# Peptides against a protein of PDB entry 1ZZD: the designs that were tried, part 16

Target 1, 109 residues: chain A of PDB entry 1ZZD
Amino acid sequence: FQVVNPYLLRDLVDLGIWDEGMKQYLITQNGSIQGLPNVPQELKDLYKTVWEISQKTIINMAADRSVYIDQSHSLNLFLRAPTMGKLTSMHFYGWKKGLKTGMYYLRTQ

## One batch from the design tools (peptide)

Design b1_p17_2 (made by RFdiffusion4)
Fold by OpenDDE base, seed 2:
Structure b1_p17_2 (fold): chain B 109 residues (1-109), chain A 17 residues (1-17)
Amino acid sequence: as target 1 above (109 residues)
Amino acid sequence: ELDELIEELDELADELY
C-alpha cells in the first residue's frame, strides 16, 4: 500500500486538480508532486517526500538531536539511487558533524 | 491492484471533508 499525506490530498482538492490523472500520477510517482507543472512551488517544497529531502539536511537534523540524547539515537537515511560515492560522502559528513553513531538504517527506493 | 489504490485515494480524499 502507498501512504499519502492527507494534507497534500486536501491541498490538491482545494486547487481543483484532484482528478483521475492526478491519482494515477501520485501512484506511479510514489507520492511525489515535484514534476507537476500546475502545482505552486510552495506546495512542492512543503510536500517533498523522504526521497526528495536532502540527506545533508537529515544529517544536520540528526546532529542537532544528538546534542540532547545519548548514543541510542538512530539515523535513518533514504536514498532513491545510492552510489558508493554518495554513501561515502554521507558518512564523512556525519562524522564531521560529530555523530556518535553511524548510519543505523539505510532505505532505498 | 491499481484500481484498488485509486479507490483508496478516493476514500482518503472524501474523509478530508
Scores: peptide ipSAE 0.035, ipTM 0.519, DockQ to the pose 0.014
Fold by OpenDDE base, seed 5:
Structure b1_p17_2 (fold): chain B 109 residues (1-109), chain A 17 residues (1-17)
Amino acid sequence: as target 1 above (109 residues)
Amino acid sequence: ELDELIEELDELADELY
């Protein structure tokens, strides 16, 4: 089943846009609100799903953590539709950022 | 199953208040 963030539901209710259409939209879009025109961008940024977070941002966070540990934490990347080119660029970017280990987990939607 | 999911969302929303 689909897991929905309860705080997202609260904010949608508070915005007064919680209706049958919204509920159906959330279900069909797997919890994503990125396509909703009447939702503030701030909320869209706050409630990004794991599939909507920039992979570069994830790599940057991993690199930042690696400064304080002996080995890099396991790097988990989430891609909706990975291509070989994108995977290659991610590996090179990780190398450039000084990650001690390569990508450990790749999740696809 | 869609109807069941909608019902679940409504229940979750109700629990927030």
Scores: peptide ipSAE 0.033, ipTM 0.509, DockQ to the pose 0.014
Fold by OpenDDE base, seed 4:
Structure b1_p17_2 (fold): chain B 109 residues (1-109), chain A 17 residues (1-17)
Amino acid sequence: as target 1 above (109 residues)
Amino acid sequence: ELDELIEELDELADELY
C-alpha cells in the first residue's frame, strides 16, 4: 500500500489545496508533487521521492554517516531506468567514497 | 590505464544529479 508523507499532507492542507482529487493525484504519481503548478518550488525541493532525489546525494549521505558506524549497513539505490554505465558509475562512486558494504540496486516502475 | 577508467566513471557519476 501507499501512504502519503504526513508532513507533506500537513503542508498541502496548510496551502488549502488538499482534497480528494489531490489525494488521487498523489496515489497515481507515487507521492510526487513535482508536476503540481500550485505548489511552491521550495516544497517540491523538500519533498522529493526516492525516484526524484539524486542517487549521488544518497551515496554521499551514506558514505558520510558510515564513518561513524562500526557495524555494516546496506545501501539501497533506486533507478527508474538504469543503464550499465550508470550502475557501474554508482557502484564505483560508492566504492570510492568508502562504503563498507555493497549497494543494492532496486528497479521499479 | 586505470586513471582513464576512473575519469570515465567520474563523468558518468555526474549524470546522477
Scores: peptide ipSAE 0.019, ipTM 0.385, DockQ to the pose 0.632
Fold by OpenDDE base, seed 3:
Structure b1_p17_2 (fold): chain B 109 residues (1-109), chain A 17 residues (1-17)
Amino acid sequence: as target 1 above (109 residues)
Amino acid sequence: ELDELIEELDELADELY
């Protein structure tokens, strides 16, 4: 299922561009606004989807949080085109960064 | 399916205001 950031929806409404075309665009583009010409770049940078963020960045964020908590937050990774090699690399990278908990959820686009 | 997804987005948007 598709999950849309509620703050993104708010900003799109505030911009006055929330219409039927926008709704269809979000659905077909899996929540991405990167291709919209009428959206400021600052909003595009702010509202990158999980598919548009480096998975290494996500792992780094999880590792940083783990410094201050007993258990790492559940690590959810999203891959556009997962391969066995990518999965293995992600696991090792997480381990190297000192994650206390391995990858718990994997979702594909 | 598309119509159902559009409906869901509308509901989410309505909840913000």
Scores: peptide ipSAE 0.031, ipTM 0.487, DockQ to the pose 0.015

Design b1_p17_2_s1 (made by RFdiffusion4, then SolubleMPNN; from b1_p17_2, 11 letters changed)
Fold by OpenDDE base, seed 3:
Structure b1_p17_2_s1 (fold): chain B 109 residues (1-109), chain A 17 residues (1-17)
Amino acid sequence: as target 1 above (109 residues)
Amino acid sequence: SAAELERELERNSEFLY
């Protein structure tokens, strides 16, 4: 069951571009607005889905948090098209950044 | 070395998007 982000809904309404077509678009795009030409880039940056956020950034954030806790948070990573090379790179990057647990969950799109 | 390989992999931007 997919739910549209209520803040995104508000902003799309404020832009005057919310309609049934937009709703269906979001459903088919798993909530992504990145492909919409009539949406400002600022909003696209704000409303990135988990599949659109740099996983390197997520690793950096997790590493930063781990500095202040005894055990690293369970890290969830999301990749659209994972390859063994990407996974290996992410693993070693996380290791170098000092993640104790590493990846707890790997999700693919 | 293992450390060298880790540094190389860290610089790899293959998983960046």
Scores: peptide ipSAE 0.015, ipTM 0.361, DockQ to the pose 0.500
Fold by OpenDDE base, seed 4:
Structure b1_p17_2_s1 (fold): chain B 109 residues (1-109), chain A 17 residues (1-17)
Amino acid sequence: as target 1 above (109 residues)
Amino acid sequence: SAAELERELERNSEFLY
C-alpha cells in the first residue's frame, strides 16, 4: 500500500518542497495535497485522492469506456458518508448514462 | 412515483459536484 503517489513525489521534488515534513504531512493526510498552500492548483486537480475526485466524473468515464468494450470495466465508487439516498442517486445516474454493469465496488471511509 | 423519485435523487445529488 502506497500512501504517496510516485508521480506526485516527483512533482513535489521538482517544486523543491519535498522534505521529511512534507512526507509526514502526506502520511497523516492519507496522500492528500489539497490543504497545501504552496502547491499549484493544477497539481491539486491532478492528484485528487479517491475521496476527492467527483464520483460523477468516475461514472462518466466508465460510461465513455463502455462504448469501446463489450464488457464494462469494474466501477469503484467512494463515499465518506454513504446513505441509501446517495447510493440510489449514483445507481440511477449510472443507469441513465448507459452503464452495462452497475456499481461493482463501494468503498467507505 | 417517478416525480417522488426525482425529488429524492435531487436531495441526494451531492456526488454530482
Scores: peptide ipSAE 0.016, ipTM 0.358, DockQ to the pose 0.455
Fold by OpenDDE base, seed 1:
Structure b1_p17_2_s1 (fold): chain B 109 residues (1-109), chain A 17 residues (1-17)
Amino acid sequence: as target 1 above (109 residues)
Amino acid sequence: SAAELERELERNSEFLY
């Protein structure tokens, strides 16, 4: 199932661009607004989907949290089009950042 | 060496920024 972010909905309404066409667009684009020309870049930056957010940021956040816990917490990464190269580089980066464990959940689009 | 490998992996990374 897919649920539109309520804050995104609010902002699209405030911009006056919310309509049935926009709704259908979001459904077909899995919630992404990156391709919309009538949306300010600041909103595009704010409403990145899990597939659009840099996974390096997620790894960095996980590494930071690891300082305060005894055992590694779950690490969830999302890749739209995973390749062996991407997977390898992600694991290596995680290791380099001092994560105690590898990827717990890998989800693909 | 390990350092060379790390540099190579960094340069050839396909990881999303």
Scores: peptide ipSAE 0.017, ipTM 0.342, DockQ to the pose 0.507
Fold by OpenDDE base, seed 2:
Structure b1_p17_2_s1 (fold): chain B 109 residues (1-109), chain A 17 residues (1-17)
Amino acid sequence: as target 1 above (109 residues)
Amino acid sequence: SAAELERELERNSEFLY
């Protein structure tokens, strides 16, 4: 079940580009607006899907947060096209960054 | 060793993108 981000919906309406065609576009693009030419880059950056964000960045942010908390938070990582090499790399990178719990959940598209 | 593997994988961190 795919749902459009309500904030994204609002912003697209504010831009005056929301219509049935846009809705269908988002469905076919799994929620991505990266390919839309008439959307400001700042909105594209804001509304990157989980598959469009570097997981290295996610790991870095998680590591930064873990410095300030006793119990490490759950870490969710997402890979569009996972391979054993990528999975192993992520695991060891997380370890190197000092994550206490490592990878709690791995999600794949 | 695990440490050597980590360093090698770090150099190939492009997998995280």
Scores: peptide ipSAE 0.018, ipTM 0.374, DockQ to the pose 0.600

Design b1_p17_2_s2 (made by RFdiffusion4, then SolubleMPNN; from b1_p17_2, 12 letters changed)
Fold by OpenDDE base, seed 5:
Parts: C-alpha cells; structure tokens; sequence
Structure b1_p17_2_s2 (fold): chain B 109 residues (1-109), chain A 17 residues (1-17)
C-alpha cells in the first residue's frame, strides 16, 4: 500500500508523463522521482521522500520547534541505509542541538 | 582526548546525516 502525494500526482499529470508505467515506477522506487530524467529539477527538489531529506535538517527543525514547545515531542528519523556511524552522528548532533526529547523513532527502508 | 572525540563526532554529524 502506497499513497502518492496528490500534489506530485497533479504535477506529473500536468507534465503529461503520468501513466501506468509512471505509477509502477513510483511504486518500485518507493515514491522517489529523483531518477526521472524528464522531471524538472525544481520538482525533484520539492518532492523529496523522507529517505531523501537530510536528517540533519530534520533534527534542526525539531530543535527549532523545541524552543517553542513546552512538552516533549517525538522525532521520526528515516535512514535508507543505516550505519553505526550515521546513528552515532544523529545521536551526537541531536544532543548538540539541545533536543529536549531523547525519544526518536528510527525507520529504515 | 574528549575534545578530539567531540570534534570527530561533530564532523561526522555534519557529513553523514
């Protein structure tokens, strides 16, 4: 079960490239359009999957939010290819950024 | 040693995630 971003769907339709083949491609690529040569880079930048977004950015955003939130919040992190180095880096960077919540959920692909 | 470790981890945090 996979849900396509409705805005992405719209833009792909507007580009005239939406068809059954494209649908199957997205399924096999877990929603990624990064490998599509006929998609403008601006759309690729806009429609990054959770696996394609810098987790550093996610941590930064969480840290920024935590300044204004008086309650603990959960953070979801996504790693396509987790390594001990990446995990250690995430923990350290989160600590450095002063995340108030030690609770995070790591999801792997 | 601790400072060096922190710097290494900091560098890794910036480069790996």
Amino acid sequence: as target 1 above (109 residues)
Amino acid sequence: EEEELEKKLEKESENLI
Scores: peptide ipSAE 0.071, ipTM 0.534, DockQ to the pose 0.607
Fold by OpenDDE base, seed 4:
Structure b1_p17_2_s2 (fold): chain B 109 residues (1-109), chain A 17 residues (1-17)
Amino acid sequence: as target 1 above (109 residues)
Amino acid sequence: EEEELEKKLEKESENLI
């Protein structure tokens, strides 16, 4: 699997902070740059991993796509720390947004 | 109103994800 986004890699190189230490850090952090003090916040906001974004956003994007297609795309949701409340909320929110197909894959960390 | 309460609860639930 690819740990580092290729565009993120480019931007880190452009910042002059890419080295072997950075590479190992990203591997350990599963591609997350959120803990790096030398990375601009703008890049942190841009390069959030699937574990660092609201799954509501993913559901919204899926719902938006479903308006234009006959079959809903496969929906993969990611929860770092799943709870019954979160799972219930995901199902209900997906239903509310009118997804043709419910949650197909739930990934956990 | 029950409908307003339901909407509030729904919004709170949506904030969990």
Scores: peptide ipSAE 0.074, ipTM 0.521, DockQ to the pose 0.384
Fold by OpenDDE base, seed 2:
Structure b1_p17_2_s2 (fold): chain B 109 residues (1-109), chain A 17 residues (1-17)
Amino acid sequence: as target 1 above (109 residues)
Amino acid sequence: EEEELEKKLEKESENLI
């Protein structure tokens, strides 16, 4: 079953826009609020789904973690619409950042 | 020129993700 982020739910309630229509919208949009006109941009930026954030940022965070651990750690990357260009870029950038783990998990929507 | 081209291509590639 799909669970709505509890913090997002709180903020939508606080905005007074939570209703059954909103619930159904979130279900159909897999949790995305990016298309909602009545939500402040600040909240849209805060509540990006894993499919809506830059994977470069994820790689950067993984590289930052890598300086503190010797063991290989799992890296999960997410692409809504994978292309060969994006995949190549991910591999290249991961290599450039010196990730210990040469292989990462790719998730597609 | 080659280094600049490589850097440009790298930057463009990085912006895809």
Scores: peptide ipSAE 0.068, ipTM 0.504, DockQ to the pose 0.394
Fold by OpenDDE base, seed 3:
Structure b1_p17_2_s2 (fold): chain B 109 residues (1-109), chain A 17 residues (1-17)
Amino acid sequence: as target 1 above (109 residues)
Amino acid sequence: EEEELEKKLEKESENLI
């Protein structure tokens, strides 16, 4: 089941926009607040879901971590609209960044 | 030639993700 981020919940309450409608919106949008017009952009940037983060950034973070460990972490990547081009790009970029293991899991929305 | 192709693919790859 979907759980609302407790910090996001707090901030939405502090904004005075938390209600049953907002709750249902978040459920329908899989936790995304990006489409809400009454939420400051700063909060939208803070509370990006995994589907809203650049996968390049995720790969970069994984590569950075791999410098300090014997083996790379199992990398989970997320694509809202997967294409063969994007998938190939992810593999190539991961390879370029020196990941010891390729993509372990691909999730799609 | 192969190296140039690899560089092109790398650059294109960075723009898609």
Scores: peptide ipSAE 0.075, ipTM 0.532, DockQ to the pose 0.490

Design b1_p17_2_s3 (made by RFdiffusion4, then SolubleMPNN; from b1_p17_2, 12 letters changed)
Fold by OpenDDE base, seed 1:
Order: sequence, then C-alpha cells, then structure tokens
Structure b1_p17_2_s3 (fold): chain B 109 residues (1-109), chain A 17 residues (1-17)
Amino acid sequence: as target 1 above (109 residues)
Amino acid sequence: MEEELEKKLEEESENLI
C-alpha cells in the first residue's frame, strides 16, 4: 500500500491544489510531484522520491558517516531503470569514496 | 593508460548515478 507523505499533503493543501484529482495523480505517479506544473520548484526539490534522488548523494552520505563507525552500515540504493553501466558505476564510485563494503540493498522500481 | 581508465570510470560514475 502507498501512504502520502503528511508534510507533502500539508504543503499541497496550503497551496490550495489538493483535491481528489491530485490524490489520484500522486497514486498513479507513485508519490512523485515532479511533473506538476503548478508546484513550485522548491517543493519539488524537497519532496523527491527515492527514485528521483541522485544515488551519488546517497553514496556520499554513506562515505561521510563511515568515518564515525568501525563496521560498515547498511547502504540502500534505488534505481528506477538499472543497467550494467549504472551498477558498475555505483560500485566503482562507492569504492572510490572509501566505503568499507559494497551495496547492501538494491531496490528497483 | 591506467589513469585514463580511471578517469573514464570516474566520469561514468558521476554521470550515471
């Protein structure tokens, strides 16, 4: 089942654009608001889904926090359309950034 | 040649993810 982010819901209500049509749109778009022309870009940037966030950023964050831990922590990556090139790139980039382990979980859309 | 390969891999890594 899918749950709408309550903060996103609030902001859409505050914009006066929340209605049944918007609800159905979010359901069909798996929570993405990137395609909505009446939503400010700042909100689109704030409410990116896991499929819309750069996985490089996730890897960077993992590398940064790895400085404070002895053992590697979980790393979850998300690819909407995985390719061998993307997978190889993620592994290489993770290695370059000094991650102690490879990708722990890979999710696909 | 190794440096060129690393550079290509870096560019690919930065652009694909």
Scores: peptide ipSAE 0.093, ipTM 0.482, DockQ to the pose 0.596
Fold by OpenDDE base, seed 5:
Parts: sequence; structure tokens; C-alpha cells
Structure b1_p17_2_s3 (fold): chain B 109 residues (1-109), chain A 17 residues (1-17)
Amino acid sequence: as target 1 above (109 residues)
Amino acid sequence: MEEELEKKLEEESENLI
């Protein structure tokens, strides 16, 4: 099952573009609005799916948090098309950024 | 060799994720 982000739903309603067709579009696109021409770019930037966010950014955010916490926190990373190069890069970058623990979960699409 | 490997991994890190 899929759950539509309630804030995204609100914003699409406010844009006047929410309808059954839009709902079906989101389902088929796994929640992505990046391909919608009638959606402002600022909303596209706001409502990126986990597959559309730079994993480097996620690692950076985790590293920034880790400096203020005693216990290492879990990190979930998402790769649409995982490769050995990407995996190696993710682990190396996490290490370089000083994460106490590497990738906890890897999700693939 | 380690430095070269680290550099390559760093470059890949910057480009792939």
C-alpha cells in the first residue's frame, strides 16, 4: 500500500491540480512529483522521495547529528540502482565524515 | 598506494552519491 504525504496532498489541492488522475499518477510514480510540469520547482525540491535525495546529503546530515549525540544513530540509505562503486563510495564517504557506524540499512528499488 | 586508493574512493564518493 502507499500513503500520500498529507502535506503534499494539501499543496496539490491548493494548486488546484489534485484529482483522481493526480492520485493515480502519484501511485504509478511512487510518490514522485518531479515529472509534473504544473508543479512549482520549490515544491519539487520540498517533496523529493527517498530515491531523489542525494545520499551524500543524508550522510552529511547524519554526520552533523552524530557530533552532538553519545550513541550512534541508525542510517538508512536508498539506491535506485546500486553498484559496487556506489556502495563503496557510500561507505567510504561515511567513514570520511566520521560516522560511528556505517550504513545500517540499504534499500533498493 | 593507500593514498591513491583513498583519492579514487573520494572522487567516486563525490560523483556517485
Scores: peptide ipSAE 0.092, ipTM 0.479, DockQ to the pose 0.605
Fold by OpenDDE base, seed 2:
Structure b1_p17_2_s3 (fold): chain B 109 residues (1-109), chain A 17 residues (1-17)
Amino acid sequence: as target 1 above (109 residues)
Amino acid sequence: MEEELEKKLEEESENLI
């Protein structure tokens, strides 16, 4: 059961490009709008899926949160196409940022 | 020279994620 982001749905309706074809496209693309030529880049940047966001940014946000949270918190990372290089980079960068938890949950597509 | 290589490696590594 895949749910479309309600804000994305609203914006696509406001653009006048929402139809059954668009719905099927989103289902097929797992919610990604990056390949749509009729969507403004600003909206593409806003509605990136978890697989399209820089994991470096996610690690940075986690590090920023860790300043305020004393307890260990879980970090979820998302990679569409994991490689040994990317995995090593995530571990290294997480360590460099001083994340308290060594437990990183990796999600792959 | 070694520090520069390490820095480049680090930058390249960080850009993979």
Scores: peptide ipSAE 0.088, ipTM 0.443, DockQ to the pose 0.394
Fold by OpenDDE base, seed 3:
Structure b1_p17_2_s3 (fold): chain B 109 residues (1-109), chain A 17 residues (1-17)
Amino acid sequence: as target 1 above (109 residues)
Amino acid sequence: MEEELEKKLEEESENLI
């Protein structure tokens, strides 16, 4: 059961582009608006899905949090198209950043 | 040799993720 982000819904309505077609598009695209030509880039940047955020950024955020806690948070990483190279890079980068616990969960699209 | 390998891995890691 997929729910559209209520803030995204509001902004799409305000843009006058919300309709049944848009709703179906979001469902098929798992909430992504990145492919929509009639949406400003600022909104695309604001409403990135987990698959559209740099995993390096996620690792950085986890590392930043880890300095304030005794135990690292469980880190969830998301790859649209995982490769051994990407996985190795993620593990190495996490290690470099001093994460006590490496990647806990890997999700793929 | 080890340091060079680590540097290469660091550079690759930053480019792939």
Scores: peptide ipSAE 0.069, ipTM 0.486, DockQ to the pose 0.545

Design b1_p17_2_s4 (made by RFdiffusion4, then SolubleMPNN; from b1_p17_2, 11 letters changed)
Fold by OpenDDE base, seed 5:
Structure b1_p17_2_s4 (fold): chain B 109 residues (1-109), chain A 17 residues (1-17)
Amino acid sequence: as target 1 above (109 residues)
Amino acid sequence: MEEELEEELEKESENLV
């Protein structure tokens, strides 16, 4: 079951491109609008899915937040096609950034 | 030893998605 982001829905309606076809497109694309040629790049940047955000950036944000708390929050990482190399790099990068925990929740598409 | 570890970490971080 997929729920469309209400803000994305609003912006697509404002663009006049929201219809049943667009709804089906979003379902098949797991909420991604990156492939839509008629959507401004600023909206594509704003509405990146968890699969489209750099996991390095996610780790950086987690490390930045951890400076202000006693224990690091649980971190969720998302990879479309995880490999042992990618998992290893994530582990080492997290360690380098000084995360207080090595616990990462990995989700795959 | 610390320098070698840092190099390994840097190399791995460059491959991060």
Scores: peptide ipSAE 0.016, ipTM 0.382, DockQ to the pose 0.458
Fold by OpenDDE base, seed 3:
Structure b1_p17_2_s4 (fold): chain B 109 residues (1-109), chain A 17 residues (1-17)
Amino acid sequence: as target 1 above (109 residues)
Amino acid sequence: MEEELEEELEKESENLV
């Protein structure tokens, strides 16, 4: 079963917006609060799901880490709507950024 | 030819999610 992030729960309670409706909303939105108008942007930025984080940023961070390690770590990427074009671009971008190993796992929503 | 392809792919990569 789906579990709400306890810190997110706390913050929503502190905002006074936690109720059964909010709970159901989070379930239907797979934990995303990005669409909630009554939540401060700072909290939205803090509680991004894996589907809401820029995969380009993830690749950049992986490339940055790879500078300090001999062997590339496993990289997981998440795409809402993958296309062959996007996949090719991601591989190319990763290669250009100096990733020694491509994606081990691709997840789709 | 290869460089042109790389540039095209780079431009596409800038539009990554």
Scores: peptide ipSAE 0.017, ipTM 0.386, DockQ to the pose 0.654
Fold by OpenDDE base, seed 2:
Structure b1_p17_2_s4 (fold): chain B 109 residues (1-109), chain A 17 residues (1-17)
Amino acid sequence: as target 1 above (109 residues)
Amino acid sequence: MEEELEEELEKESENLV
């Protein structure tokens, strides 16, 4: 199932740009709206897919959460085009930030 | 050599997706 984010759907309807063409576009783009010229940048920033979010930011957020919890939490990373260099750098950066648990799930596009 | 490797990894980490 390709499920459209219900909040994204609402905002696209509110913009008056939701139609069958838009639906098909989202399906073919795996939910990404980054390439749409008629969508405000603020909405593009809000509705980044998991493949478009900086994984460095995700690691930072995980490190911030680890300050408040003792139990190791799962860290999920998403890479569109993983390389050995990027993977090694992620592990190194996570270690540097003091993550108790290494990468739990790696998803690739 | 270890320090050099750490610096390289740090530089690469700045380019993380």
Scores: peptide ipSAE 0.018, ipTM 0.388, DockQ to the pose 0.684
Fold by OpenDDE base, seed 1:
Formats: C-alpha cells, sequence, structure tokens
Structure b1_p17_2_s4 (fold): chain B 109 residues (1-109), chain A 17 residues (1-17)
C-alpha cells in the first residue's frame, strides 16, 4: 500500500510535470524522485524517502533528543541492504553518541 | 583486539549512510 505524499504531489503539479507517467514512475520507484532529471535538486533534498535519508543523521537526532527525556525513546532505522557489519556499526555509533538504548525498530526494504 | 575492533567500527560508523 503506497500513498503519494500530498505535498510532493502539489510541488510536482506546480512544476507542471505531474501526469500519469509520473504517477507510475513514483509507484515503481517506491516514492523516490531522486532519479528524475527534471526535478530541482532542492525538491529531491526535501522529499527523500526513509531509504534515502542518512541513518546516521537519524541517530544524531535521536541522540540530541535523548538529552531532554528521562527514559529512552523509540528509534526507527531503515536499511535497504543490511549486513551484520553495518548493523554492528550503527549500534556502536549510537552507543558512542550516548543513546540510552540501541535500535528499537529495524525495517528493511 | 578490543581496540582494533573499536577502530574498525568507528571507521565504518564514519561512513554510515
Amino acid sequence: as target 1 above (109 residues)
Amino acid sequence: MEEELEEELEKESENLV
């Protein structure tokens, strides 16, 4: 079940590039617009999917939030191609950044 | 060995996507 981001839809319409072909493209690309040559880079940066956002950035944000809470909060990480080494590195990095707990949810593409 | 492991993990973490 896929839902197009309504704001992305709006921006693509405003660019005049929204059509049935674009819709089908987004479906086949799981919402990614990174491969579209006619989309400005600013929009590509804005509409990164969970698989395109740096998980290191997510860990950093979680570490920053942890300063303001008593107990650990949920941390969701998304990996397209997880390996044991990558998972270990992520846990290590999270620990190094001062997270109270490790990964709460891991999702794979 | 522990230090080597930490260094390897640190290097990988620096390149984390």
Scores: peptide ipSAE 0.016, ipTM 0.382, DockQ to the pose 0.643

## One batch from the design tools (peptide)

Design b1_p18_1 (made by RFdiffusion4)
Fold by OpenDDE base, seed 1:
Structure b1_p18_1 (fold): chain B 109 residues (1-109), chain A 18 residues (1-18)
Amino acid sequence: as target 1 above (109 residues)
Amino acid sequence: DELLTELEEIEKEYDDLT
């Protein structure tokens, strides 16, 4: 389980881009939104500074309750020649397609 | 296949953005 920054979650929801796919993407990117093309640069700049603050500290400082990412569900994907880049792309693809799965597991075909 | 092609394109896009 991973704690999500509640302010980031709020902003992503406000942008209308929060879904299960986005959640999975963030998991694989360790919470980074820097690589998302549909996120305003100002938001990326804002949360770039968050890396120096622990999630626990953020939670303690926030009025909103913490959000835990549920990884109980899974989707198994198979590739003939997987690379780390392809793994990232698969999660990103899941976001783009709005996949509603819990967690992504990759296996070689 | 189509999926692999799309994933590779996304990978390229991601790398360009990061």
Scores: peptide ipSAE 0.019, ipTM 0.338, DockQ to the pose 0.061
Fold by OpenDDE base, seed 2:
Structure b1_p18_1 (fold): chain B 109 residues (1-109), chain A 18 residues (1-18)
Amino acid sequence: as target 1 above (109 residues)
Amino acid sequence: DELLTELEEIEKEYDDLT
């Protein structure tokens, strides 16, 4: 399962490099832009793969999107070393941030 | 493809908000 960072897509569009080829590239690279020569290093440093992003950040992104969209979105989370404590904290934090839908998919590395 | 679907959704959201 794969997750896309909505802010990454925005920045790629703003750079004027978003096209069908870029879309297909991201699909094959699991959302990673590290191998793209036409992307500034600043963006490569800013955006990491889902396994390098804190789960808190993922939840924040999902909550942020929900502010602008009426329909609820599926929340997908990835954990490298999940513990019961981490899962509980994630659920609580998601609730606190006002997510309309709970965790739909849980993936582990 | 799940990623493709997500990308298309986000792209649509971006277009709607801009």
Scores: peptide ipSAE 0.020, ipTM 0.438, DockQ to the pose 0.021
Fold by OpenDDE base, seed 4:
Structure b1_p18_1 (fold): chain B 109 residues (1-109), chain A 18 residues (1-18)
Amino acid sequence: as target 1 above (109 residues)
Amino acid sequence: DELLTELEEIEKEYDDLT
């Protein structure tokens, strides 16, 4: 299933369509944007395949963004088959890349 | 709702950044 992540929110804001109504819609749809007519199909396709994106890439992007964010950084991790070993590795990798005391949101298919 | 909480936190981070 689809889950809202920081990059999706950024893109929605950049499109100028983020508002309270959009927020409530996403909540009711459990993070899915597939049903939104005002969202470009390309964006829908992008986040449809979020599970195929390298988690290391996501962590790297989050680390890069953290350079500009002073407060704790939120990060969503998507794993098809999450294990404690993988989670531990991701935490260490994030730490190594200079992530601050961010919150990690684990999502699984 | 966990999703609501997550969205609000992310939104706050974005607002602070911009």
Scores: peptide ipSAE 0.021, ipTM 0.435, DockQ to the pose 0.023
Fold by OpenDDE base, seed 5:
Structure b1_p18_1 (fold): chain B 109 residues (1-109), chain A 18 residues (1-18)
Amino acid sequence: as target 1 above (109 residues)
Amino acid sequence: DELLTELEEIEKEYDDLT
């Protein structure tokens, strides 16, 4: 499977802009929301920063979180595909933010 | 598309939880 950030999806749904067109847009843009005019800049900055996380940091985050240790396919995708690595970064960051705020984290299959 | 399929699955889970 491919790694998808559930928090990004949540944010887009909460903004009321999630639809079939948005899904197709994200696919063609490899998960990037930077080009969307109807997304708050704060949200763009948040996920842009996540994309800048080093691969080494991502690996460390995976090692620290048992949930992702159990997701071997997610880690493999990170190592094999740079684009998936960016998505993995967002996923790990979302998990970390969820723990800090007590927010529920959706597991990926 | 694998990504699309996974997004739809997560979307469904989110809708069920909210």
Scores: peptide ipSAE 0.022, ipTM 0.377, DockQ to the pose 0.021

